# Designs tried in a protein design run: peptides against a protein of PDB entry 5A53. Part 59

Target 1, 230 residues: chain A of PDB entry 5A53
Amino acid sequence: LVENVKQALFIPGQSCNKNLHDIMVDLSALKKPDMKRFNRKNDIHPFEDMSPLEFFSEKNDCSLMVLMTSSKKRKNNMTFIRTFGYKIYDMIELMVADNFKLLSDFKKLTFTVGLKPMFTFQGAAFDTHPVYKQIKSLFLDFFRGESTDLQDVAGLQHVISMTIQGDFQDGEPLPNVLFRVYKLKSYKSDQGGKRLPRIELVEIGPRLDFKIGRIHTPSPDMVTEAHKKP

## One batch from the design tools (peptide; aimed at target 1 G85 S137 D141)

Design b2_p25_7_s3 (made by RFdiffusion4, then SolubleMPNN; from b2_p25_7, 13 letters changed)
Fold by OpenDDE base, seed 1:
Structure b2_p25_7_s3 (fold): chain B 230 residues (1-230), chain A 25 residues (1-25)
Amino acid sequence: as target 1 above (230 residues)
Amino acid sequence: PKVYPPVDPEDYAAELEAQEQFLSL
């Protein structure tokens, strides 16, 4: 069953500020046209009561949600939520560090709305560590868009890069995830008789360093049900 | 009813490999 492209709902929480609003606008621009935003603040505490998010998921037909909140303990917090059957599947808090850059901080380049990104995941933990596996799965699910043929890769224009900031051992705090977006520029270079396309990546923003916060994982039964191919 | 299952990383592995190969050129 080829389901429609997953829709994302961006929700400003009660503590949403100007910086979070700007981040929300810029990040959501990468999800156009498959994005909705609330204009009003909503008092939602997903780790205390998930019911309001399940209601919004169903009412708006959005299986992806991002709640924008900020506090002294959790500054610039983006809670990413996925639903399965409009029930909470998983949640993760990703706090944006103060060194963030908006799209306006970069040279304005032409961008085709609606093209799916390429992805790069840098760090072995994306394939081995449960938290980073969840992050990889989340961002793939969030931005994959339409299924494309492997032959169409050359037609893609931008790359979402996610990098684990440094090595870590068991029991250490989880390193930040560096979120970067690049536009691909292809040049025909005549190097050595093989016209190998030279690819240059130009950062276009936003630039976000994510500190990992609280996580909610699905029950084993929900995992089994969600991965049942019809 | 639309249920929107989470992405299966295995289903995306081939696309990621193709993208990586393309970006490494």
Scores: peptide ipSAE 0.420, ipTM 0.895, DockQ to the pose 0.790
OpenDDE base, seeds 2, 3, 4, 5: peptide ipSAE 0.386, 0.461, 0.330, 0.413; ipTM 0.880, 0.906, 0.852, 0.890; seeds 2, 3 fail the geometry check

Design b2_p25_7_s4 (made by RFdiffusion4, then SolubleMPNN; from b2_p25_7, 13 letters changed)
Fold by OpenDDE base, seed 5:
Structure b2_p25_7_s4 (fold): chain B 230 residues (1-230), chain A 25 residues (1-25)
Amino acid sequence: as target 1 above (230 residues)
Amino acid sequence: PKVYPPVDPEDYAEELAAQEQFLSL
């Protein structure tokens, strides 16, 4: 199945505030040009009724959506939604901690719009724990962009880093996921005849610490259907 | 009709490994 790059729709909820708007703008900048934003607030409660999101997915041809809401219980909440055939596949609430940094808080660096990121996932739970597996899948799906061959890796400019904040045991609250974005800086090191390019990572933002909230998972039947290779 | 199936992380494993190697992570 050859499909276009997945488009993301960013939706301000009724409780969207200035901070969430700024976070939305900065995070969505990483998804350009494959991003749409609503300018108006929408009254959407995805864990009560998913039908408005399915409608928006189909109408805008966006299989990725992010709903921006904030309350006392769920402050700076980004609900990430994926659809399959414009039906809800999965949802996860990721609440941004108050220590966030915007792109304006970092040194301005030249950035090529539309170039896909590299990824790093730090923490064994990204491969073993169902919630962190979902997060890994989500962010890969959200930001991978176009498929490239292995030779194109050297042309990539930035890294999306996701880190699980500490260890945890069964029954404990799930640690936050630290979202960081870095630009690659390549130096020609002339040390000792072996020109090993030295790569430095410079943080470019945004900086987001995600607290995990509510989750919706697909039915087993939907999983089976979604992973059927035509 | 476009269906946009969710990504299978296994399908991305080779690309991710190449990126990690490139980054010397």
Scores: peptide ipSAE 0.522, ipTM 0.923, DockQ to the pose 0.738
OpenDDE base, seeds 1, 2, 3, 4: peptide ipSAE 0.400, 0.404, 0.401, 0.368; ipTM 0.879, 0.876, 0.877, 0.862

Design b2_p25_8 (made by RFdiffusion4)
Pose (drawn by RFdiffusion4):
Structure b2_p25_8 (pose): chain A 225 residues (1-189, 195-230), chain P 25 residues (1-25)
Amino acid sequence: LVENVKQALFIPGQSCNKNLHDIMVDLSALKKPDMKRFNRKNDIHPFEDMSPLEFFSEKNDCSLMVLMTSSKKRKNNMTFIRTFGYKIYDMIELMVADNFKLLSDFKKLTFTVGLKPMFTFQGAAFDTHPVYKQIKSLFLDFFRGESTDLQDVAGLQHVISMTIQGDFQDGEPLPNVLFRVYKLKSYKSRLPRIELVEIGPRLDFKIGRIHTPSPDMVTEAHKKP
Amino acid sequence: FTLENVMFKDSQVDEYIVRSFPLPP
């Protein structure tokens, strides 16, 4: 009854550069094998016209899309896009800070591609705040991959960690979201003792513009059997 | 860094999943 794994399409925008492209490549690796990359630049402005994104969603059968854009006003801009029936469901701009680290900045470890990641979300706002609830929903939907009733413990290899940069009060600017990836190591103490090793990429997301779905589309996208 | 509220079971994340297409008739 459940759907196939959602496919991701990574799209370099007109203003995409090499540094932003490196971020795309390393992040797209976490999505393998359910991922496609465009090589050319495309003049796409999601908050002015959504039509091209809906077109690419249909023709490439990708319900998850990431547009790469950079200006001084919005540097290293990653616009995450989800579609329902090839129409836009929601959008959020996540801009990468300059303190980012790529896979090259971390010791390469053995890594089995295509395993179900583990998630940990740090921050009370991930459950109560509308903006951060969307981010939690986005990244769970984006990287969880295959849904299954069966889990091999040996397959528990890595964790995707997302942390809000400190608590905050209403009216203040929204804190960044800290995206981290760790590989698990376990030792004997039955329960194992768990340690973590960072494998990257390391990304600090600055929150930009947001598009939310209408109540009608929420009803259809979240309809229960 | 210490992990808290580790999520990997589908039942833990079902409420956050957006369908790509309508349910079949």

Design b2_p25_8_s1 (made by RFdiffusion4, then SolubleMPNN; from b2_p25_8, 10 letters changed)
Fold by OpenDDE base, seed 5:
Structure b2_p25_8_s1 (fold): chain B 230 residues (1-230), chain A 25 residues (1-25)
Amino acid sequence: as target 1 above (230 residues)
Amino acid sequence: MKLENVIYKDEEYEDYIVRSRPLPP
C-alpha cells in the first residue's frame, strides 16, 4: 500500500513573531512539496477549542498541522497536531529554545526537494516513555513521506537527528529534544589509489532545541481506528 | 467571558482566518 503522502499545514497563530515565522519557513522547506502555509494570523487556542483545526484539516486535506504561537509562558511554541478522519488524533507543544539556528546560519548546500530523510533517535526514552514515543511517531509521520520498501541508500541526502538532552527520572521535567538536520556529503578521497567513498555528515539546519509542553493523547477508540489497516 | 470562534475565508489569499469573539450574553 503506497500510503498517500501526508500533507502538512503551517498556521501562524495570533501571537506568531518573526522568529517563529523564520523557523516555520525553514522547517516547512523540509516538507516540500507536501506543505501548505497560511499567510494570515489565526486566533486558535487548540487546548481550549480544537474545532478550527478540524475544520482546517478537512478543508485543506491536511492530516498534519503546525500552529505557531508565542507567549511569556510558551515562547516560540510549535503545536504539532495530527488528525485522523479530520478529527484531532494527538497534539504536542514543542517550544523552540532561543539558541536556534536557521538555514541561513549554515553553509548553503543544494539539496533535491522531495528526497526522504533518514531518521536517527538518540535516547532510550524514545522507545520506552509515552511522550518521547509520541514525538518519535510524530516526526517519522511528518517527514518520512511515502513508505518506500527499499531505503535506496543512493537516494539518501538528508539525516534528521533527534536527541534527548540528558537522562531524567520519574517526576523530573522532561529533557529537551535536540533537532538537527545533516546532509550526506560523499567525498572521493584519493588516498593511495583506492578511492574509498568517504561519507561525511554536514549540518545544514535548522537547529532546534525543543522544550516539551502540553500534550493531547488520542482516545483508545481513535488509536484502534487509526491502526485498522483497510 | 466565553469566546466563540468565527472562521472567515479570505478569497484573495485562498486562506482562512479564525477570530475569537465574546459570546453574546
Scores: peptide ipSAE 0.224, ipTM 0.746, DockQ to the pose 0.017
OpenDDE base, seeds 1, 2, 3, 4: peptide ipSAE 0.209, 0.150, 0.211, 0.167; ipTM 0.735, 0.675, 0.755, 0.716

Design b2_p25_8_s2 (made by RFdiffusion4, then SolubleMPNN; from b2_p25_8, 11 letters changed)
Fold by OpenDDE base, seed 3:
Formats: sequence, C-alpha cells, structure tokens
Structure b2_p25_8_s2 (fold): chain B 230 residues (1-230), chain A 25 residues (1-25)
Amino acid sequence: as target 1 above (230 residues)
Amino acid sequence: IELENVIYKDEEYKDDIVRSKPLPP
C-alpha cells in the first residue's frame, strides 16, 4: 500500500519575526517537495480557535501544519498541528531556544530532494512518556516521505536526530528536545591497503533546541478513526 | 478572523525560499 505523502503547510502568525521566518524556511526545506508556505501573516490563535487551521487544512489539502508565533511568554514558538479529515487531530507548541543555527551556519552540502531521512531518538521517554511519544509520532509523520521498500538502503542521505536533554522526574518540567540534522558522508580511507569505508555524520542544520509548550491531544474517537486504515 | 492568505491545492504558489528576508507586511 503506497500511503500518500502527507503535505505540510507553514503559516507565519501575526507575531512572526525574522528569526522565525528563517527557521521556517530552513525547516520547511527538509519537507520539500511536500510543503507549502504562506507569505503573509495570519492572525491565528490555535488554542483559542482551531477553525482557521481546519479551513487551511482543507483548502490547501495539508494534514500537517506549522504555525510560527512569538511572544514574551512563548518566544520563537512553532505550533505543530496534525489534522485527520481536515479536523484537528493533535497540536504541540515547540519553542526554539535562542542558540539555534540555520543552514547558512553550516557547510553548504548538495542533497537530493525527496529522500527519506533516517530518524534516531535518544531517551527512553520517547517510548514511555505520552508527550515525548507524541513528539516522536509527529516528527516521524512529518518527515516520512513515500514508504517505498526499495529506497531505504540506497537512498539514505540524511539523519534526523532527536534527543531528550537530560533526565526528569514526575512533576518536573519536561526537558528540551534537541533537533539535529546530519548528512551521511562516505569516505574511502586509503589507510594501509584495506579500504574500510568510513561513514561520517556531518551536521547540515538547522540546529533547534525545542522547549515543550501547550499540547492538544486527540479525542478517543479521532484516534479510532485515524487508525482505521481504509 | 479574516484569513488573508489562502492557497488552493491546484493553484501555483510562489515559494519564499530566500533566507533572511523580512516577511511581507
């Protein structure tokens, strides 16, 4: 079953700034060709009214959305939204820390557009804690291209690494998620007659440290419907 | 809320891939 690739829509909110714009451009470049961006700001408050996002999901045929907003309370906030049947499935606020790096901060490397990234998740909470499980599910869903069986081995060009920044106990603030993107670079090492293929991971950006904000979880009914594969 | 920026599926959109540009007003 070839599952149709989920399309993403990037939306600058009214409070979108230059830094968020640059982050949006760089993160959305990893989702090409399955990405749309709005050029104009839209006054959207998804935790107050979700109807504008449902409208955009339907009109753009995008089941993934990212809203870019910034305030004193929620600086550099990326709200990731998923829809099912053009209705809000889940939402999560991920605030980018000020230590971010853009693609321009790294060595320019050519890459083929449309290759599926490999994911790595560091931290047991990605499999056990409901919030980190949602983050894992979201990013896998967001950056998974076409699941073609044959492309997995020959087409591995880049790795997305997500790391939980430290341990935490119940009732403590949730640690940040460190988002990193690497390109696989093969070197032929000519050391001593045995050509051992050396694979190196080269960071290509963007580099984003996500602080977790507000979350909207799916209704039990929507979970049931979303798991009904037609 | 007036939604001033809507793109339809079958319409061409201009990609703003250029970094470090201010958002249009």
Scores: peptide ipSAE 0.021, ipTM 0.538, DockQ to the pose 0.020
OpenDDE base, seeds 1, 2, 4, 5: peptide ipSAE 0.021, 0.016, 0.017, 0.010; ipTM 0.478, 0.449, 0.466, 0.442

Design b2_p25_8_s3 (made by RFdiffusion4, then SolubleMPNN; from b2_p25_8, 10 letters changed)
Fold by OpenDDE base, seed 2:
Structure b2_p25_8_s3 (fold): chain B 230 residues (1-230), chain A 25 residues (1-25)
Amino acid sequence: as target 1 above (230 residues)
Amino acid sequence: IKLENVIYKDEEYKDYIVRSKPLPP
């Protein structure tokens, strides 16, 4: 039994600014058609009270949520939330660095709505470090989309690249995660030889460098239930 | 970025995907 595609809800917080709104629009465009956006600001503080998010999850049937907030301490903060049975499973704050690029900063390339992205993760910590494992899980889950048959691989147009920015030791601040989106361009070489199609990656945006903030982790029991296979 | 390192198959996501709802009884 495969679950239906997870729906994402993008929520402007009270402190949501124009930059965060633009980032929200661009990031949510990659989640179409499986996304909703609130047009109104909501005063939500998920690390103080999670109940409003659980209510929104249930009311909108969205197991993925992104809260857009900004403060002096947490500038351009995207809180990614997942729910299990409409209860909070996990949360992570990802603050967008000021060097971000929007889709408008790149050459407009037509993309098909609803195509599942391919992923690449650069950095061993994505498989070993709890925080980066959570980030890997989150983004894979967030952009999973429809289950594709092997035949649909030819239809895959996008690569999401996530890179840990440099090495780190225990006790050091966690490096940023570099989020990049590429479109696959296949060039047919018109030269009649059996030349393998040249595949090029073209960055399409958005370009986001995520600083890691606060994290909420699920209980062991909730982890067990959420990973149960039929 | 080498396409060789691209994860695209659902089988490769199997251990990272979290259910949104409990299994039906």
Scores: peptide ipSAE 0.443, ipTM 0.856, DockQ to the pose 0.780
OpenDDE base, seeds 1, 3, 4, 5: peptide ipSAE 0.452, 0.429, 0.033, 0.079; ipTM 0.840, 0.849, 0.496, 0.577; seeds 1, 4 fail the geometry check

Design b2_p25_8_s4 (made by RFdiffusion4, then SolubleMPNN; from b2_p25_8, 10 letters changed)
Fold by OpenDDE base, seed 3:
Structure b2_p25_8_s4 (fold): chain B 230 residues (1-230), chain A 25 residues (1-25)
Amino acid sequence: as target 1 above (230 residues)
Amino acid sequence: ITLTNVLYKDEEYKDYIVRSKPLPP
């Protein structure tokens, strides 16, 4: 039994500002048509009380949520939440650095809504370190879209790229994750009688550098239940 | 960015994806 496409709910917190709103709009555009946005600010503090998020998950049938908040300590904070059976599975704070770029900062390109993305992850820690493994799982789960029997990239248009910003040792602060989105552009190069198709990656935005904040991890029992395959 | 490590097949996600709801009984 294949589950339906996971729906995302974007929630402006009480401290949501214009920049966070713009980031929310642009990031949520990548999740269309499987996305809802609240127009009203909600006073939610997920690391103090998770019950409002569980309520919203159930009421909106959304197993993915993003809470937009900002404070002096946690500026431009996107809290990514997943639910299992409308209960909190995991949470992670990803704070957007001030050097962000919006879709309007890039050349407007034709984009088909609802196409499945490709993914790239740069950094060995995405497969070895528990926090970066969670980030990899989250972004795959968030943006994968519909399950398909697709064996070829020919029908795919865009790449979501995540890069760990540098190396780190045990006990050091976790490097930022660089979020980038590219569109594939195919050029026919007529050089020397062999038409070698040249594929170029064109950045389309948004451009987000994520600083890692607080994390909530699921219980072992919830992990076991959520990983059960039919 | 080299396209050599691009994930695009659902089979490549199977170990990273979790269910959103319990299995039906």
Scores: peptide ipSAE 0.584, ipTM 0.923, DockQ to the pose 0.764
OpenDDE base, seeds 1, 2, 4, 5: peptide ipSAE 0.553, 0.558, 0.544, 0.537; ipTM 0.912, 0.914, 0.908, 0.911

## One batch from the design tools (peptide; aimed at target 1 K6 Y86 A226 K229)

Design b2_p26_3 (made by RFdiffusion4)
Pose (drawn by RFdiffusion4):
Structure b2_p26_3 (pose): chain A 225 residues (1-189, 195-230), chain P 26 residues (1-26)
Amino acid sequence: LVENVKQALFIPGQSCNKNLHDIMVDLSALKKPDMKRFNRKNDIHPFEDMSPLEFFSEKNDCSLMVLMTSSKKRKNNMTFIRTFGYKIYDMIELMVADNFKLLSDFKKLTFTVGLKPMFTFQGAAFDTHPVYKQIKSLFLDFFRGESTDLQDVAGLQHVISMTIQGDFQDGEPLPNVLFRVYKLKSYKSRLPRIELVEIGPRLDFKIGRIHTPSPDMVTEAHKKP
Amino acid sequence: SFEELMKQHNEAETYYEENYLRSFPL
C-alpha cells in the first residue's frame, strides 16, 4: 500500500557555483541511490514561478527537489521542494553558512551506501513551531528512504542529527538549524555503549522564505486509507 | 546511551508514520 521511495532531483540554478555544487554533491550522496543530479544551470525562480519545478517533477518522476542558488542577499541558497501529484506541496529556503565542512574535511570511514538512516531532532520547537515542524517533516521525508517492517541491527550505521541553535523567544529571528551526520560505534557494557564519529557533511542552515500548501492539498496528500 | 538514541529515533519514526506525506493520490 505504501508508495515507492521518494526520488530526489538536484537542480543547479543560474547562479550556482562550484562551492555550492560541492555542497550538493556531498549532500546528494546521503540520498543514494534514490537521487538524480542535473549538470547544467537552469533559470528557475520558485517564488516567482513554480511552473518549471512542476515540469521537472513530472518528467523525471521526482517528488523531492533541491534548487541551488547564490546571491549576496541569499548566499548558498538551497531551496527544498516537495511535490504532490507533480504540483508544489511546500517550499523552504535553507541557506548554508560559511562555516560548512565537506566530506573531504573528515577522515573517510567505511560506509555502506543505501542503509536506512537514524534521526535525532534536538529542540522543542520541532514539535510546536510551524516553521520548524515543516523542517522536521521535510528532512524525515527526504532521507528516510525505504519503509520496512524488518530491521537488521547491523544495518544501524549512521545518524542524521538536526539541532536548533539554542532556544528562542517569539518575535526574535529564527535560530539556524545545525545539520550533522555521525557514524555509530558500539561497545559492550544486553545494551551496548554508543559513541559517535562525525563523517559530514556539516551544515548550518539559515531559514529563508517559505511556501505552505493549501488545506485542500493537505487533505489529499494526507488522506488515510 | 543506546536507549536514549533508540527512543529518540523511534519518536521520529512514529512522527513520520502519523504525518506520512503521499506523492500521489490514493

Design b2_p26_3_s1 (made by RFdiffusion4, then SolubleMPNN; from b2_p26_3, 9 letters changed)
Fold by OpenDDE base, seed 5:
Structure b2_p26_3_s1 (fold): chain B 230 residues (1-230), chain A 26 residues (1-26)
Amino acid sequence: as target 1 above (230 residues)
Amino acid sequence: SYEELMAKNEEAEKFLEENYLRSKPL
């Protein structure tokens, strides 16, 4: 039994600013049609009290949430939340660096809404390090869209790329994650035998560099329940 | 290349399938 496409709820926090609002609009555009967005600011502090988020998850039937907040300590903070049975499963703070680019900063390329993106991850830590594995899991879960059995590659129009910014050792601050979105251009190559299309990736935005903040992880029991296959 | 992009996407899809998180209990 494949579950329905996970719905995302974007929530402006009380400290949400114009930049975060613009980022929210652009990132949420990649989640259409499976997205809801609040127009009003909500006073939510998820690392102090998670109950308001559980209430919003249930009331809106959204198992994905993004809270937009900004402070001096946590500027341009996007808290990504997942729920299981409308209870908090995990949370991660991803702070957007000031060098961000919006969709308006790129050449407007038409993309079809609702198409499943391709994903690329760069950095060994996405497979080995628990925090980067959580980020990989989160973004795959967030943007996977409809499970089409037909890998109609002809329908794949865009690529989400996530890169760990440099190497790190144990006990060092975790490097940023570079979020990039590209449009796939396919060209018929007339060059010999292998009919592999020549491809070009054109950046379409948004461009976001994520600094990792606070994390909440599920209990082992909740992990076991949430990963049960029918 | 196209092949490299497809391979990376297949690895990502496999990771998602292996680590599939349900939204609701069974």
Scores: peptide ipSAE 0.666, ipTM 0.958, DockQ to the pose 0.910
OpenDDE base, seeds 1, 2, 3, 4: peptide ipSAE 0.009, 0.015, 0.005, 0.018; ipTM 0.374, 0.372, 0.333, 0.415

Design b2_p26_3_s2 (made by RFdiffusion4, then SolubleMPNN; from b2_p26_3, 9 letters changed)
Fold by OpenDDE base, seed 5:
Structure b2_p26_3_s2 (fold): chain B 230 residues (1-230), chain A 26 residues (1-26)
Amino acid sequence: as target 1 above (230 residues)
Amino acid sequence: SYEELMEKNEEAEKFLEENYLRSKPL
């Protein structure tokens, strides 16, 4: 049994500011039509009490959530949450660096809503390091969209690119993850017999550099249950 | 290149299939 497309809920926290609101609007636009946003601020502290998030997951039928908070210690913080059976599976804090760009900072390009993005991951740690594997899994889950077997290559419009910013050793602070979104442009090269379409990637935004914060990982039992194949 | 983009996307799809996370119990 193929599950339905995972729905995302964007939640402004009590400390949500204008920048986080703008980031929320732009990032959530990439998740349309499978996205809900709360218009009201909610006082949620997910690393102290997870119960409000489990309640919202169930009441909204959303297995993906993003909590928008900001403090001196955790500025422009997006807490990404996944649920299994409306219980918290995992959480990760991703703090947006001040160098962010909004969709309005790029040339407005029309794209079809609901098309599955292509994904590119850059950095070996996405396959080896548990935190970066969680980030890879999370963003794939978040933006997978409808599983049409027709990857009509002709229909592929956009690329989500995630890059680990530099190398690191064990015990060092984890490098930022560079989140970039591109539109695929195919140009007919009129040059000579081999019409290899020249493909260019045009950045469309948002541009987000994520600093990794706190993490919650599932219990081994929940991992086993959540990965059961029918 | 486009080929490199397709290859990287296929690797990402394979990772998603191998690490597929259910939202609800069976």
Scores: peptide ipSAE 0.663, ipTM 0.957, DockQ to the pose 0.808
OpenDDE base, seeds 1, 2, 3, 4: peptide ipSAE 0.016, 0.667, 0.638, 0.007; ipTM 0.379, 0.958, 0.953, 0.373; seed 2 fails the geometry check

Design b2_p26_3_s3 (made by RFdiffusion4, then SolubleMPNN; from b2_p26_3, 8 letters changed)
Fold by OpenDDE base, seed 1:
Structure b2_p26_3_s3 (fold): chain B 230 residues (1-230), chain A 26 residues (1-26)
Amino acid sequence: as target 1 above (230 residues)
Amino acid sequence: SYEELMKKNEEAEAFYEKNYLRSKPL
């Protein structure tokens, strides 16, 4: 049984500011039509009490959530939450650096809502390091959408790119994750036997540099249950 | 290149399928 596309709920926290609201609007636009947004601020502290998020997951039938909060210690904080059976599976704080760019900062390009993105991950740690594997898994869950035929280059309108900002060793602070979104432009190439299209990637936004914060990981039992294949 | 982009996307899809998380129990 293939599950339906995972639905996302974007939640303004009590400390949600204009910048976070704008980021929320732009990031959630990439998840349309499979997205809900709350218009009201909610006082939620997920690392103190997870129960309000479980309630919202169930009430809204959303297995993906993003809580928008900001403080002096955790400025522009996006807490990404996944649920399994409406219970918290994992959480990760991703703080947006001040160098962010909104969709309005880029040249307006026609964007078709609901097209499946292509993904690119840059950095070996996305395959080896548990935190970066969680981030990779999370963003694939958020933005993969429906299964489409990958042969239709025209159906692959945009690329989500995630890059680890440099190398790191054990015990060092985890590098930021650079989130970028590109529109794929394909051109007929007359060059040689394999008629592979020439492509250009045009950044469309948002541009977000994520600083990694607190993490909640599931119990081993919940991991086993959530990875069960039919 | 287009081939490199497609390869990276295939690697991402393979990762997704390998590490697929259900939202609800079976």
Scores: peptide ipSAE 0.717, ipTM 0.965, DockQ to the pose 0.859
OpenDDE base, seeds 2, 3, 4, 5: peptide ipSAE 0.019, 0.716, 0.000, 0.716; ipTM 0.464, 0.965, 0.269, 0.965; seed 2 fails the geometry check

Design b2_p26_3_s4 (made by RFdiffusion4, then SolubleMPNN; from b2_p26_3, 11 letters changed)
Fold by OpenDDE base, seed 4:
Structure b2_p26_3_s4 (fold): chain B 230 residues (1-230), chain A 26 residues (1-26)
Amino acid sequence: as target 1 above (230 residues)
Amino acid sequence: SYEELMAANQAALDYLEKNYLRSKPL
């Protein structure tokens, strides 16, 4: 089954600033060709009214959306939204810390557009804690691309790394998620007559530290429906 | 060849597992 690649829509909110715009451009470049961007700011408050996002999901045929907003309480906020049947499935606010790096901050490495990234997740909570499980699921859905047997082999150009920044206990603030993107560089190494490929990772950006904000979880009914569709 | 590509992929995975997945956050 060729799973149709989930299309992403990037939406600048009314409070979108230059930094968020630049982050949006760079993050969306990793989602090419399966990405649309709005050029106009939209006054959307997804935790107050989700109906505008459902409308945009349907109108643009996008099951992934990212709303770019910034306020004193939620600076550099990327609200990631997934839809199912053009209805809101889940939402999560991920606020980008001020230490972010853009693609321009890294040495430009040529990359092929549309190659499927490999993922790495560091932190046990990605498998156990509901919020980090949602983040893991979201980023896999967002960047996994086409599942083709041949491309899964040829296409190991990029690694998306997601790390939980430290340990936490129940009732403590959830640690940030460190988002990193690397290019794999393979070298032929002739060591002892066996050509063992030497692999190096080169960071290519963007570099984003995500602070977790508000979350909307799917209803049990929507979870059941999403698992029933082949 | 496909075998060379698979070998390169496995080497990339092994490198990632050894250097990043097990020992340090990437």
Scores: peptide ipSAE 0.078, ipTM 0.626, DockQ to the pose 0.046
OpenDDE base, seeds 1, 2, 3, 5: peptide ipSAE 0.025, 0.028, 0.023, 0.020; ipTM 0.535, 0.520, 0.487, 0.540

Design b2_p26_4 (made by RFdiffusion4)
Pose (drawn by RFdiffusion4):
Structure b2_p26_4 (pose): chain A 225 residues (1-189, 195-230), chain P 26 residues (1-26)
Amino acid sequence: LVENVKQALFIPGQSCNKNLHDIMVDLSALKKPDMKRFNRKNDIHPFEDMSPLEFFSEKNDCSLMVLMTSSKKRKNNMTFIRTFGYKIYDMIELMVADNFKLLSDFKKLTFTVGLKPMFTFQGAAFDTHPVYKQIKSLFLDFFRGESTDLQDVAGLQHVISMTIQGDFQDGEPLPNVLFRVYKLKSYKSRLPRIELVEIGPRLDFKIGRIHTPSPDMVTEAHKKP
Amino acid sequence: VDDLIPRSFPDTPPDPNPKPDGIINE
């Protein structure tokens, strides 16, 4: 009954550069094998015209899309896009801060591609705040991959950690979201003692513009059997 | 988890999208 794994399409925008491309490559690796990359630059402006993104979604059968754009106003801009029936469901701009680390900045460890990641979300706002609820929903939908009734404990390899940069009060600017990836190590103490090693990429997301779905589309996308 | 994850497709086939001008589809 459940749908196939959602496919991701990574799209360099007209203003995409090498540094932003490196971020795309390393992050796209976490999506393997359910991922496609475009090599050319496309003139796409999602908050002016959504038509090209819906077109690419249909013709490439990708319900998850990431546009890469950079200007001084919005530097290292990663626009995360989800579609329903090839129409836009929601969009959010996540801009990467300059303190980012790539896979090259971390010791390369053995890594089995295609395993179900673990998730940990740190921050009460992930459950109550509309903006951060969308981000939690986005990244769970984006990277969870295959749904299954069966889990091999040996397959529990890495965790995706997302942390809000401190608590905040209403009216203040929205804190950044800290994207971290760790590999698990376990030791004997039955329950193991767990330690973590960072493998990257390390990304601090600054929150930009947001598009939300209509109530009608939410009804259809979240319809229950 | 199901409440956090939107479906990708409706119960019926969706209408097609026209091709916009000036795009590169790879």

